Peptides against a protein of PDB entry 5VZU. Designs and how they scored, part 70

Target 1, 271 residues: chain A of PDB entry 5VZU
Amino acid sequence: GRTLEDIFHEHMQELILMKFIYTSQYDNCLTYRRIYLPPSRPDDLIKPGLFKGTYGSHGLEIVMLSFHGRRARGTKITGDPNIPAGQQTVEIDLRHRIQLPDLENQRNFNELSRIVLEVRERVRQEQQEGGHEAGEGRGRQGPRESQPSPAQPRAEAPSKGPDGTPGEDGGEPGDAVAAAEQPAQCGQGQPFVLPVGVSSRNEDYPRTCRMCFYGTGLIAGHGFTSPERTPGVFILFDEDRFGFVWLELKSFSLYSRVQATFRNADAPSPQ

## One batch from the design tools (peptide; aimed at target 1 I83 L249)

Design b2_p29_3_s3 (made by RFdiffusion4, then SolubleMPNN; from b2_p29_3, 15 letters changed)
Fold by OpenDDE base, seed 2:
Structure b2_p29_3_s3 (fold): chain B 271 residues (1-271), chain A 29 residues (1-29)
Amino acid sequence: as target 1 above (271 residues)
Amino acid sequence: MRVSKETGEFTPELKEALEKAKKIIEELR
């Protein structure tokens, strides 16, 4: 049978080979595509742009962070042996905030897992409900055969006069269910620690985060085999740093803004 | 035990199992 050593060696050889293919293809046939930075919007959680991931075996990963209403997206600018460039490595649902427990309970992976899986189930329910409403709305456009209604003669309706006194309809102020003001803790960073057993390549991650959101990450085997979305947590640390906890992988990825200014990287204004 | 399909890295559990296995293999040589 394959030993764990054999599996390790085979996997490492494959990873090295794939990495070599990905690096060596630069010498032969590169299709260069211009990348535009996404325009910043006032409602963006942070300034969109290029972020450097510190991924282990891949080295330098560049991800474009962009905002799409109540969604954020990390798009791979650099490909890796598993996931090619242009893929959405992370998709963040800004509707589904993750509330981290206190610092003591943040060390418990099972607690984080519970919280994330509960949010994942809510997201699935909302998708099923929204899918049913979209399905039922299409069914009722049966072709109304416009039977030609016969031209009944225009009876001259007499001009009744205008004296409608304005009834003071004292509309009771409907209880505006105060959309529970998500407490203004949006500005105060909370203490942050990775759960025990979550692998970070770098222990030098921010120990304070602003907010967290539910998200999904793309995972695939070498050569983009069997791609799937796995649940995770997007962690906003600051304007220039975010993380992603890969729940099923028990791993953490730190992303830092690329500070390099690119000339003419702005998207052309839509004319 | 899963390989990290995103990073090509072994999960912490698989890394630990591999290190234990390597140690056992080294002790058996």
Scores: peptide ipSAE 0.023, ipTM 0.515, DockQ to the pose 0.109
OpenDDE base, seeds 1, 3, 4, 5: peptide ipSAE 0.017, 0.012, 0.019, 0.010; ipTM 0.409, 0.383, 0.394, 0.382; seed 1 fails the geometry check

Design b2_p29_3_s4 (made by RFdiffusion4, then SolubleMPNN; from b2_p29_3, 16 letters changed)
Fold by OpenDDE base, seed 1:
Structure b2_p29_3_s4 (fold): chain B 271 residues (1-271), chain A 29 residues (1-29)
Amino acid sequence: as target 1 above (271 residues)
Amino acid sequence: MRTSKNTGELTPELQAALEKAKEIIKKLK
């Protein structure tokens, strides 16, 4: 019978062959696009740039991480047989932090799934509410019918109404103890473990994370067929490492910063 | 069938190209 190893080797051979086909079919029509590194902003969660991803069966992928206000984006620099280069492989909502449970409950995939799906529902509600406010504001520019200038009524003088007396009543100031939200010390990493049944190609992932956010990952069939966004968790480990848990795929992808210095890779200043 | 990053059928074009690539690799061995 075919072993799991045989199936994995066959799948890896197929993916290598597909990569070869994609590279070889383009021998006559290679479109080169210059890649610019995004400028760093002070409010960026980490320095934007190129990250080396290890996807389980797909091998090495390069992703550009960039920040767009309260959103982060992972853009594929290298394509795979399912998702072409230039696609947004991950979209992260930096407004929706995922709070991981204790280390024992982190091993429970159903608990992580519950937390992520609750955040997904909140994101869906906020999108519906914000869609209604944007819709109602545009409807009321009815045509200003030019109603004719009605005549100037005379400015009759406002009569001086009288001296109402100051009642002194000294109501006591109730001490509203504003519970100072202690600034969440972003500095202490929490213990991190993948849930049981989440596949990681490399068991050598960081066992401590700084923070997690809700996000969506792009999945498709071969040749970019039926592309869809699936829920996931962006995990920030440190300045140079992040992960993404693909919830529906039960898989984890680790990304590490490309340490290479690129000359002349800065985006031209917007004129 | 649910689309997956690790699941999907090859398009007929990609399947034909895969078979050609397999033949090329067999000739290079």
Scores: peptide ipSAE 0.034, ipTM 0.517, DockQ to the pose 0.343
OpenDDE base, seeds 2, 3, 4, 5: peptide ipSAE 0.032, 0.027, 0.028, 0.031; ipTM 0.483, 0.592, 0.558, 0.569

Design b2_p29_4 (made by RFdiffusion4)
Pose (drawn by RFdiffusion4):
Structure b2_p29_4 (pose): chain A 212 residues (1-129, 189-271), chain P 29 residues (1-29)
Amino acid sequence: GRTLEDIFHEHMQELILMKFIYTSQYDNCLTYRRIYLPPSRPDDLIKPGLFKGTYGSHGLEIVMLSFHGRRARGTKITGDPNIPAGQQTVEIDLRHRIQLPDLENQRNFNELSRIVLEVRERVRQEQQEGQPFVLPVGVSSRNEDYPRTCRMCFYGTGLIAGHGFTSPERTPGVFILFDEDRFGFVWLELKSFSLYSRVQATFRNADAPSPQ
Amino acid sequence: STEEELEELLEELTEKHSETEEKGESYVF
């Protein structure tokens, strides 16, 4: 929904062109691989499926939320040269909730960082052996109309890599649940916020034979 | 040809992003 002008500034102009050129080389001679929608589950769940998400200059990407015990997974359906389609873009630790401060302390980025790194450390120890909401100052959000109230937060990690999916790594962050069908992820080391929203469309023949 | 020119442009942009882009840099807006 833009022209060559609104894009010729600039890093996105390049990424957008590459995509157009690359994808259009297929001239609709394409191979398709099967995917499934995730299993629903009662008590042990807060609602799976496809979501539209903001991935910075790459624009929106489609991400599938699925539940695997005390962890939620976000898997890319569409992706980008940094983190491709089919990868785990986010992992939410559902046993490590994070308490939300009053608005003034939410605004303090370092408080958020110290709190998140604390949980990361407690997690490393374990594995080794709604109210008003605002983003902290200095955290970017391409959306800006992110909901200003939220139901809860959890520790999670996102997957990042350089161009070509080089040296991918988990970086700490915080998952934010707004309502039944909108959630967010604060990328701590990037001071960046991704807002996700449920794909409302219904899908025929998409259920999996079983959880395995 | 137009196709060769588009392939050269794509290779050039790919090399530029392989050399200059950092981890997660494009996820910041």

Design b2_p29_4_s1 (made by RFdiffusion4, then SolubleMPNN; from b2_p29_4, 12 letters changed)
Fold by OpenDDE base, seed 3:
Structure b2_p29_4_s1 (fold): chain B 271 residues (1-271), chain A 29 residues (1-29)
Amino acid sequence: as target 1 above (271 residues)
Amino acid sequence: SEKEKLEELLKKIEEKHAKTEKKGESLVA
């Protein structure tokens, strides 16, 4: 019978052949779209820009990282057979930090899965509550029928009643010791390892991470069939490297900044 | 032509993959 390795090798050969066929068809009419780099903001977690990533069998891909308030976005610049160019491969919620366990417990996939799914349920609850507030606010604009209530007469201004004494009760304002929110220690990089059973295309990933956040990744079949959002973990390693753990796929993608400088790649200022 | 053979081969590969996906086994990122 075919081994799992034989099936994987055949699948890889088919993907390489598909890429070859697509690239050989470029003798046809191509439409070019200009891509602009996102503007950098002071509050951006890292500098936005182009990153090279690895997606298992698909190889090297280019993703644009951009920041949108409390969300970060990875947008495919290069497409693959599953996810076309211009799709949001990852969406990161910068409100929901993931706290990784100690290095020993990071090897346990079920522990990471528990932590991520608990955050996913909190995000769903917040979306339901915020949807309810937005729904109730629209209902109360019943048409105020402006019934012309009749001009009831100007009742007279009754007089200045007198001189009630100043009771001095000097209640000392109890010093509410504002629990000094310990400044979120710009944490010394935490030791990082992938859980057992999470596949990486390259085992040479950073072994220390700065921060982790909840996010969702886009997955689909070939030709962008049945697209869905799957839960994952965005891992910030440094200014030039981040990762994404695809929880349901048990895979890891590493992204590294493209160091090339582009002239005239800034978005035209809105005049 | 050689081009037509490659287009036919591509179509066969795409149809093969699209059938595998309907089984839920080939959702990829």
Scores: peptide ipSAE 0.145, ipTM 0.716, DockQ to the pose 0.386
OpenDDE base, seeds 1, 2, 4, 5: peptide ipSAE 0.140, 0.113, 0.126, 0.135; ipTM 0.712, 0.700, 0.703, 0.710

Design b2_p29_4_s2 (made by RFdiffusion4, then SolubleMPNN; from b2_p29_4, 13 letters changed)
Fold by OpenDDE base, seed 4:
Structure b2_p29_4_s2 (fold): chain B 271 residues (1-271), chain A 29 residues (1-29)
Amino acid sequence: as target 1 above (271 residues)
Amino acid sequence: SEKEKLEKLLKEINEKLAKTEKKGESLVA
């Protein structure tokens, strides 16, 4: 019978071949769009910018990583037959840290799946609760009764009220408990390994990770059909490398910073 | 010729593409 590897290899060959055809069709008409690098902010988890991603199925792609408060976003700069350029390939919730187990338990896909799905359910609950607060606030626009025409205010004279003594209320300086800036815990990197049955394009990935977060990846059929968000794990390795574990796909994508310097690639200052 | 091999390959690919688009089977990233 065809192995899962044979089916994957056949599918990979078809996707590479599709990508080749789409790329070869560009010889007739190229639309150029200027890409601006996201501005770096002090609170950014790592420097934003271009990363080269290895998708198991699609090979090498370029993704822009950007930060949006407590969310990170990977945007496809290169498209493929499934997900076109400009789509958000990954969305990371930096509020929802994933704690990886010990190295032995990291080999267990079901343990990782449990951890991710528990976080997914918390994220869904928070979205439902936040949706209810936004819903209840709109209901109380009762009918604006037509306020009658304001009668002309008569100019009555300002009576001089007397010299009230300044009470020296010595308000104790409330100890502004300086919210200790939790020092950006350059948390000691933990040992990292992919679970058994998670496919990587190669086994050459960092074996130590700094932090992990819950995220979702975009998946679709050919021609961007039936697009959906699938749960996954964003893995920060270092300043220049991150990964994404696609839980349902049982695949891993490694992203490495594009080290090229771009002239005039800075976003225009907001006017 | 190499051209005829390429045209045949392109045809087989387009036929596969048209089948895969219809099958809707594998959502991929």
Scores: peptide ipSAE 0.107, ipTM 0.516, DockQ to the pose 0.219
OpenDDE base, seeds 1, 2, 3, 5: peptide ipSAE 0.106, 0.066, 0.096, 0.102; ipTM 0.526, 0.488, 0.503, 0.516; seed 2 fails the geometry check

Design b2_p29_4_s3 (made by RFdiffusion4, then SolubleMPNN; from b2_p29_4, 14 letters changed)
Fold by OpenDDE base, seed 5:
Structure b2_p29_4_s3 (fold): chain B 271 residues (1-271), chain A 29 residues (1-29)
Amino acid sequence: as target 1 above (271 residues)
Amino acid sequence: SEKEKKEKLLKEIEEKLSKEEKKGESLVA
């Protein structure tokens, strides 16, 4: 009779075989594309670049973090059976900050879920309102049959003269001191803990975070079937570490900067 | 008995395997 060890060994062999098939399918049809590091911008939340992420059962993956105005993006450099390389594993909305509750209430998954779903609904409403303004403007170009109205000769209205009196109205430039949004104090980060029931591959995650943002993660079945975006929380720990809480998956991915220096990895300047 | 402990462990790992198989069939990141 199959022992429990035999069943577990068979299932682990299937998972290893799947990983091997996916990694070996790469060997037979690899279009090698050179990856360039995104240029760093002064307004980037942290330096863009390569991060090593943890994806639960999938293991360690390489993700490129890049910034696109008010959005950040994690792009898979290494793929897995569910999400192939080149896909955007996470999209972060830097307009929608998540405020974590106190450390006691952070243990409550339902409280975190409530906070994130309220932000998700706001983001959805903003997208619907912006979509309606773009839609109504295109409809009413009915073909106006341009009836050729006859060219009545518009009479040359006379050149009234150049009276050049320079009124010196020295309107003081009211220094609208644009209240420089005080650079959000690099204050002592907020205490951070994962909610009860959120799985982490490592319990060794930073216990203090700088800030959190609303984001979406890409999930799919094997072979990238039924891909969908699920709500989550991007957690900035420091310059070299961030996390993503996958709400629906009840999982946490920790990302750590790849400290390797790559020669000639900078994107060629657009000439 | 040792037999009941083995059967309980069998069921617990079948449930874990069925959950991981269902996670493999489930949408994952």
Scores: peptide ipSAE 0.201, ipTM 0.499, DockQ to the pose 0.053
OpenDDE base, seeds 1, 2, 3, 4: peptide ipSAE 0.198, 0.075, 0.184, 0.195; ipTM 0.610, 0.539, 0.608, 0.528

Design b2_p29_4_s4 (made by RFdiffusion4, then SolubleMPNN; from b2_p29_4, 13 letters changed)
Fold by OpenDDE base, seed 1:
Structure b2_p29_4_s4 (fold): chain B 271 residues (1-271), chain A 29 residues (1-29)
Amino acid sequence: as target 1 above (271 residues)
Amino acid sequence: SELEKLQKLLEEIEEKHRKTDKKGESLVA
């Protein structure tokens, strides 16, 4: 019978052939788009830039990582048959840290799934609450009839006298229980392993991670059909490597910094 | 032309993959 490996090999051959056909169609009409690297900011989780990603069967892709306040974004620089270039392949919510369990429990996919889906539900609730506040505030601009401000007469403020009784109101200093900001434990690198049943292109991924965040990945059918956002985990390994666990796909993409320096790649200053 | 043959082959592959996508197997990132 066909092995899973045979099926995967055939699928890979079809994807390579599709890429070849697309490339052959482009030979007659090349449009060049200049890519600018995002400026680095002090508050950026890591230096923004180009990363090479492994997308299993799609092979090697280039993604630009950028930071936008409390969000990070991976933008496809190379496209594939599913997701075209210029799409946001991953969106990371830097407000929603994922705490991975111990190494033994990290092997449990259902535990990771639980943790991610609980964060997803919190993000959804926050979006609903923030949507209601923004909606109600716009409705009550009834036309303020500009009632003519009647010239209220300058009532002379009477100079009432100096009666100086010092009330000793001994205001007890309310103990401001300083909510101990749990020190953002500058994430001591923790042991990292993929859950059982999560596919990686190879087993050569970092076995220690710095921190994880909730994120969403863009998935679609061929020709960018039925695009949707799926929940996942952004895993920061180091300054030059991050991963994304596609929860629903049970897949892992590893991203490694492109070490090439580009001249004149800086974004023009906003005029 | 050879290009038309490749385009037809692409359409056949895309249609195959579109059918698998509906089964959730080829929703790829």
Scores: peptide ipSAE 0.110, ipTM 0.701, DockQ to the pose 0.406
OpenDDE base, seeds 2, 3, 4, 5: peptide ipSAE 0.032, 0.105, 0.095, 0.099; ipTM 0.621, 0.699, 0.682, 0.686

Design b2_p29_5 (made by RFdiffusion4)
Pose (drawn by RFdiffusion4):
Structure b2_p29_5 (pose): chain A 212 residues (1-129, 189-271), chain P 29 residues (1-29)
Amino acid sequence: GRTLEDIFHEHMQELILMKFIYTSQYDNCLTYRRIYLPPSRPDDLIKPGLFKGTYGSHGLEIVMLSFHGRRARGTKITGDPNIPAGQQTVEIDLRHRIQLPDLENQRNFNELSRIVLEVRERVRQEQQEGQPFVLPVGVSSRNEDYPRTCRMCFYGTGLIAGHGFTSPERTPGVFILFDEDRFGFVWLELKSFSLYSRVQATFRNADAPSPQ
Amino acid sequence: SYDTTPTSWTGYSLPPVERDDGLYVWEPP
């Protein structure tokens, strides 16, 4: 929904062109691999499926939310040269809620950082052996209409890599649940926010034979 | 480690496709 002008500034102009060129080299001679929608589950769930998400200058990407015990997974359906399609973009730890402060303390980025790194450390120990909401100051959000109320938060980690999916790594963050079908992820080390929203469209023949 | 500076022309994807038998994603070689 833009022209060469609105994109000729600039890093996105380059990424957009590469994509167009790259994807168009397939002239619709394509191979498709099977995917499935995730299993629904009652008590043990807060609703799975496909979501549209913001991935910075790459634009929106489609991400599948699925539940695997006390962890939720976000798997890329569409991706980018940094973190490709088919990868785990996010992992939400559902046993480590994070309390939301009043608005003024939410605004304080360092409080959020200290709190998140604290949980990361407690998690490393374990494994080794709604109210008003606002993003902290200094955290970018491409959307800006992110909901200003939220139901809860959890610790999670996102996968990052340089171009070519080089040296991928987990970085700490915090998952934010807004309503039944909108959620967010604050990328702590990037001071960046990704806003996700449910794909409302209905899909035929997409259920899996079983959870395995 | 996160750096979006292009080093190659690969790593892009297409949206999913709904077929008569199920839901698919494009598989690049």

Design b2_p29_5_s1 (made by RFdiffusion4, then SolubleMPNN; from b2_p29_5, 10 letters changed)
Fold by OpenDDE base, seed 4:
Structure b2_p29_5_s1 (fold): chain B 271 residues (1-271), chain A 29 residues (1-29)
Amino acid sequence: as target 1 above (271 residues)
Amino acid sequence: VFDDTPTNLTGFSLDPVQTDDGLYVFEPP
């Protein structure tokens, strides 16, 4: 019988052939646009930049990771038959950490599913509450017809100059014990394993993660049909590697930093 | 369910190209 690996390999060969046919139609006349790497900020979780990864059966993808306050984004640099280049393949909510259970319970997909879906529900509630506050604020600016109230003359109130003596009260500076901000312990990595039934293209993924966050991944049919965002887990392994668990797809994508020096790729300084 | 529907050969992009003047990405028509 065909193994899952055989099916995956056949599908990957089909996608490679499709990419070849598609690109061959351009008769070597290709249009390119310039891109810039996101500027690094001190508060960025890791250095932003280009990462190479696998999206399930779609093969090798290049994604730009960027940080936007309490959100991170993975933007497709390479497209596929489902999701074109320029789309946000992943959106990460850096407000919503995922706490992975112990290594034994990490093998339980239903436990991970529970944790992620509970966070998804909190995110939905926060969006509904924030939507209500923004909605109520706009309604009350009815046009108050500014009736022109007549200019009553400002009377010149007089100059009195009283003498008040500065009392020297030498309040002792209370020793504000600067609570030594314990240097944020570079969080000891947690043991990491994929749940049973989550497919990875390669079993060679990091077995320790620094932290996890709630995120959403973009999925679509061929030709970008019926695009939707599915819940998942962004897994930060280290400075150069992150993963995404696609909860509904039961799949894992590993992304590794493109180890290249880019020339003239820095964003222009905002003038 | 991979829908075996005849796939539109669209959405593919090439890898980024590093030139002397910058980094470029393929823009599909």
Scores: peptide ipSAE 0.388, ipTM 0.778, DockQ to the pose 0.639
OpenDDE base, seeds 1, 2, 3, 5: peptide ipSAE 0.386, 0.385, 0.387, 0.362; ipTM 0.774, 0.779, 0.767, 0.767

Design b2_p29_5_s2 (made by RFdiffusion4, then SolubleMPNN; from b2_p29_5, 11 letters changed)
Fold by OpenDDE base, seed 3:
Structure b2_p29_5_s2 (fold): chain B 271 residues (1-271), chain A 29 residues (1-29)
Amino acid sequence: as target 1 above (271 residues)
Amino acid sequence: VFDDTPTHNTGYSLDPVQTEDGLYVVEFP
């Protein structure tokens, strides 16, 4: 019988062939859109820019990584049969760090699934609470009918009474032991391994990661049918490499920085 | 079931092209 690897290889060849056929047919009718690299900010988790990755069976993809306050975004520069170019393939919530277990427990897909789904539930709760506060604030602008109630007179505020009894009660300042926020060990890499049953195109992924965050990935059928966002894990390996674990798909995508120097690719300064 | 129906709007694009004027991507219809 065909192995899963044979099926994957055949499907990769088919997708590459499809890309070649489609690109060759449209040579005379290509529309070019200018793209700009996102500006780098000091608070960006890593330098934004173009990353080259492996997505499922689709071959080689290019994604623009950008930072938007407490969110990061991966935008497809290259499209595939499922997700067109210009779509936001991944959205990362930089408020919600994923804590990976030890290396032994990282092999357990159910443990990773539990951790991610707990964070997803927190994100959902925060969205519901923030939606309520924004809703209640608009309701109370009832029309203050400006009834011009009449100018009744300035009765003089009487001044005086002095009595300053000096109650001494020397309440001891309870030493609020400021729980020393353990300095977030933001810099120490931890051993990393994919869970059993998570498929990777390349087994040569980094075996150490810096940090992980909750995120969502966009999935769709062919022709961008029934697009949905699925939970996942953004894994920062280093300044030039990140991954995304697609939890529901049980797949891993590795992205590496495009090291090319681009000319005239910076966004025009907002005048 | 991935519907293998070749949709005309494949969403495919080529790799970014560097020109003198800037960086461009090809959009397929």
Scores: peptide ipSAE 0.348, ipTM 0.766, DockQ to the pose 0.539
OpenDDE base, seeds 1, 2, 4, 5: peptide ipSAE 0.322, 0.308, 0.327, 0.298; ipTM 0.767, 0.760, 0.752, 0.758

Design b2_p29_5_s3 (made by RFdiffusion4, then SolubleMPNN; from b2_p29_5, 10 letters changed)
Fold by OpenDDE base, seed 4:
Structure b2_p29_5_s3 (fold): chain B 271 residues (1-271), chain A 29 residues (1-29)
Amino acid sequence: as target 1 above (271 residues)
Amino acid sequence: VFDDTPTHLTGYSLDPVQTEDGLYVFEPP
């Protein structure tokens, strides 16, 4: 049978061939699109920007991480044989934190699967409930026949009454309960290990994580055929590293911040 | 800058390009 190494080599050969085709056939007439880095917001879990990652056997990918309130998105900057550039490779629901078990139980894939699938069902329930509230509001405005209400006459505006007694309502200064700045819990990182049977391209992944969230990853066949979203776990390691566990694929992708200074790459200020 | 891997393989795409005018990404045909 094909080994995982054989599949990896075949995919790498295809990727090399595609790069060669792009550089050789287009006689240096390559099309490029300008991109902008997402603006950083104070509430962003980490600084948004470009990350480099490994996706299964498809080699290196570049992903833009961006934050959208209680959601984060990884958008492919580079494409692969299955998923073209511009697609949202991962979507993270920052409302649904995953609590990893202790290090011994983290080795159990079935335990992680149980936790993730339980959160997936909660997310589905919330989507169904929120869909019902939006549906009922289109009440039948039946055509109310505009009966011509007759012109009732202008009754005159009677006058003047004077006495503005200034009631000194001494509004007690309501104690502005200072919303306790939840101290940015620089919480001690939790020990982290991949479950048994989850494949990683590299064994060199962080062994401590800060936070985990429910997410979905995009998978597709060759040429973006039958695209679907699969459940997974977004793992925040630090300011510059995150991972994604693809639950159904039993795979792990590690993403590291591109350590570069970009010029003229900031989003134009909204006018 | 973008590819610290010996393989220089960013999927089917070429590496993004930093110009004087900005950051650009390859659009496959």
Scores: peptide ipSAE 0.411, ipTM 0.791, DockQ to the pose 0.254
OpenDDE base, seeds 1, 2, 3, 5: peptide ipSAE 0.324, 0.338, 0.353, 0.320; ipTM 0.749, 0.767, 0.772, 0.751

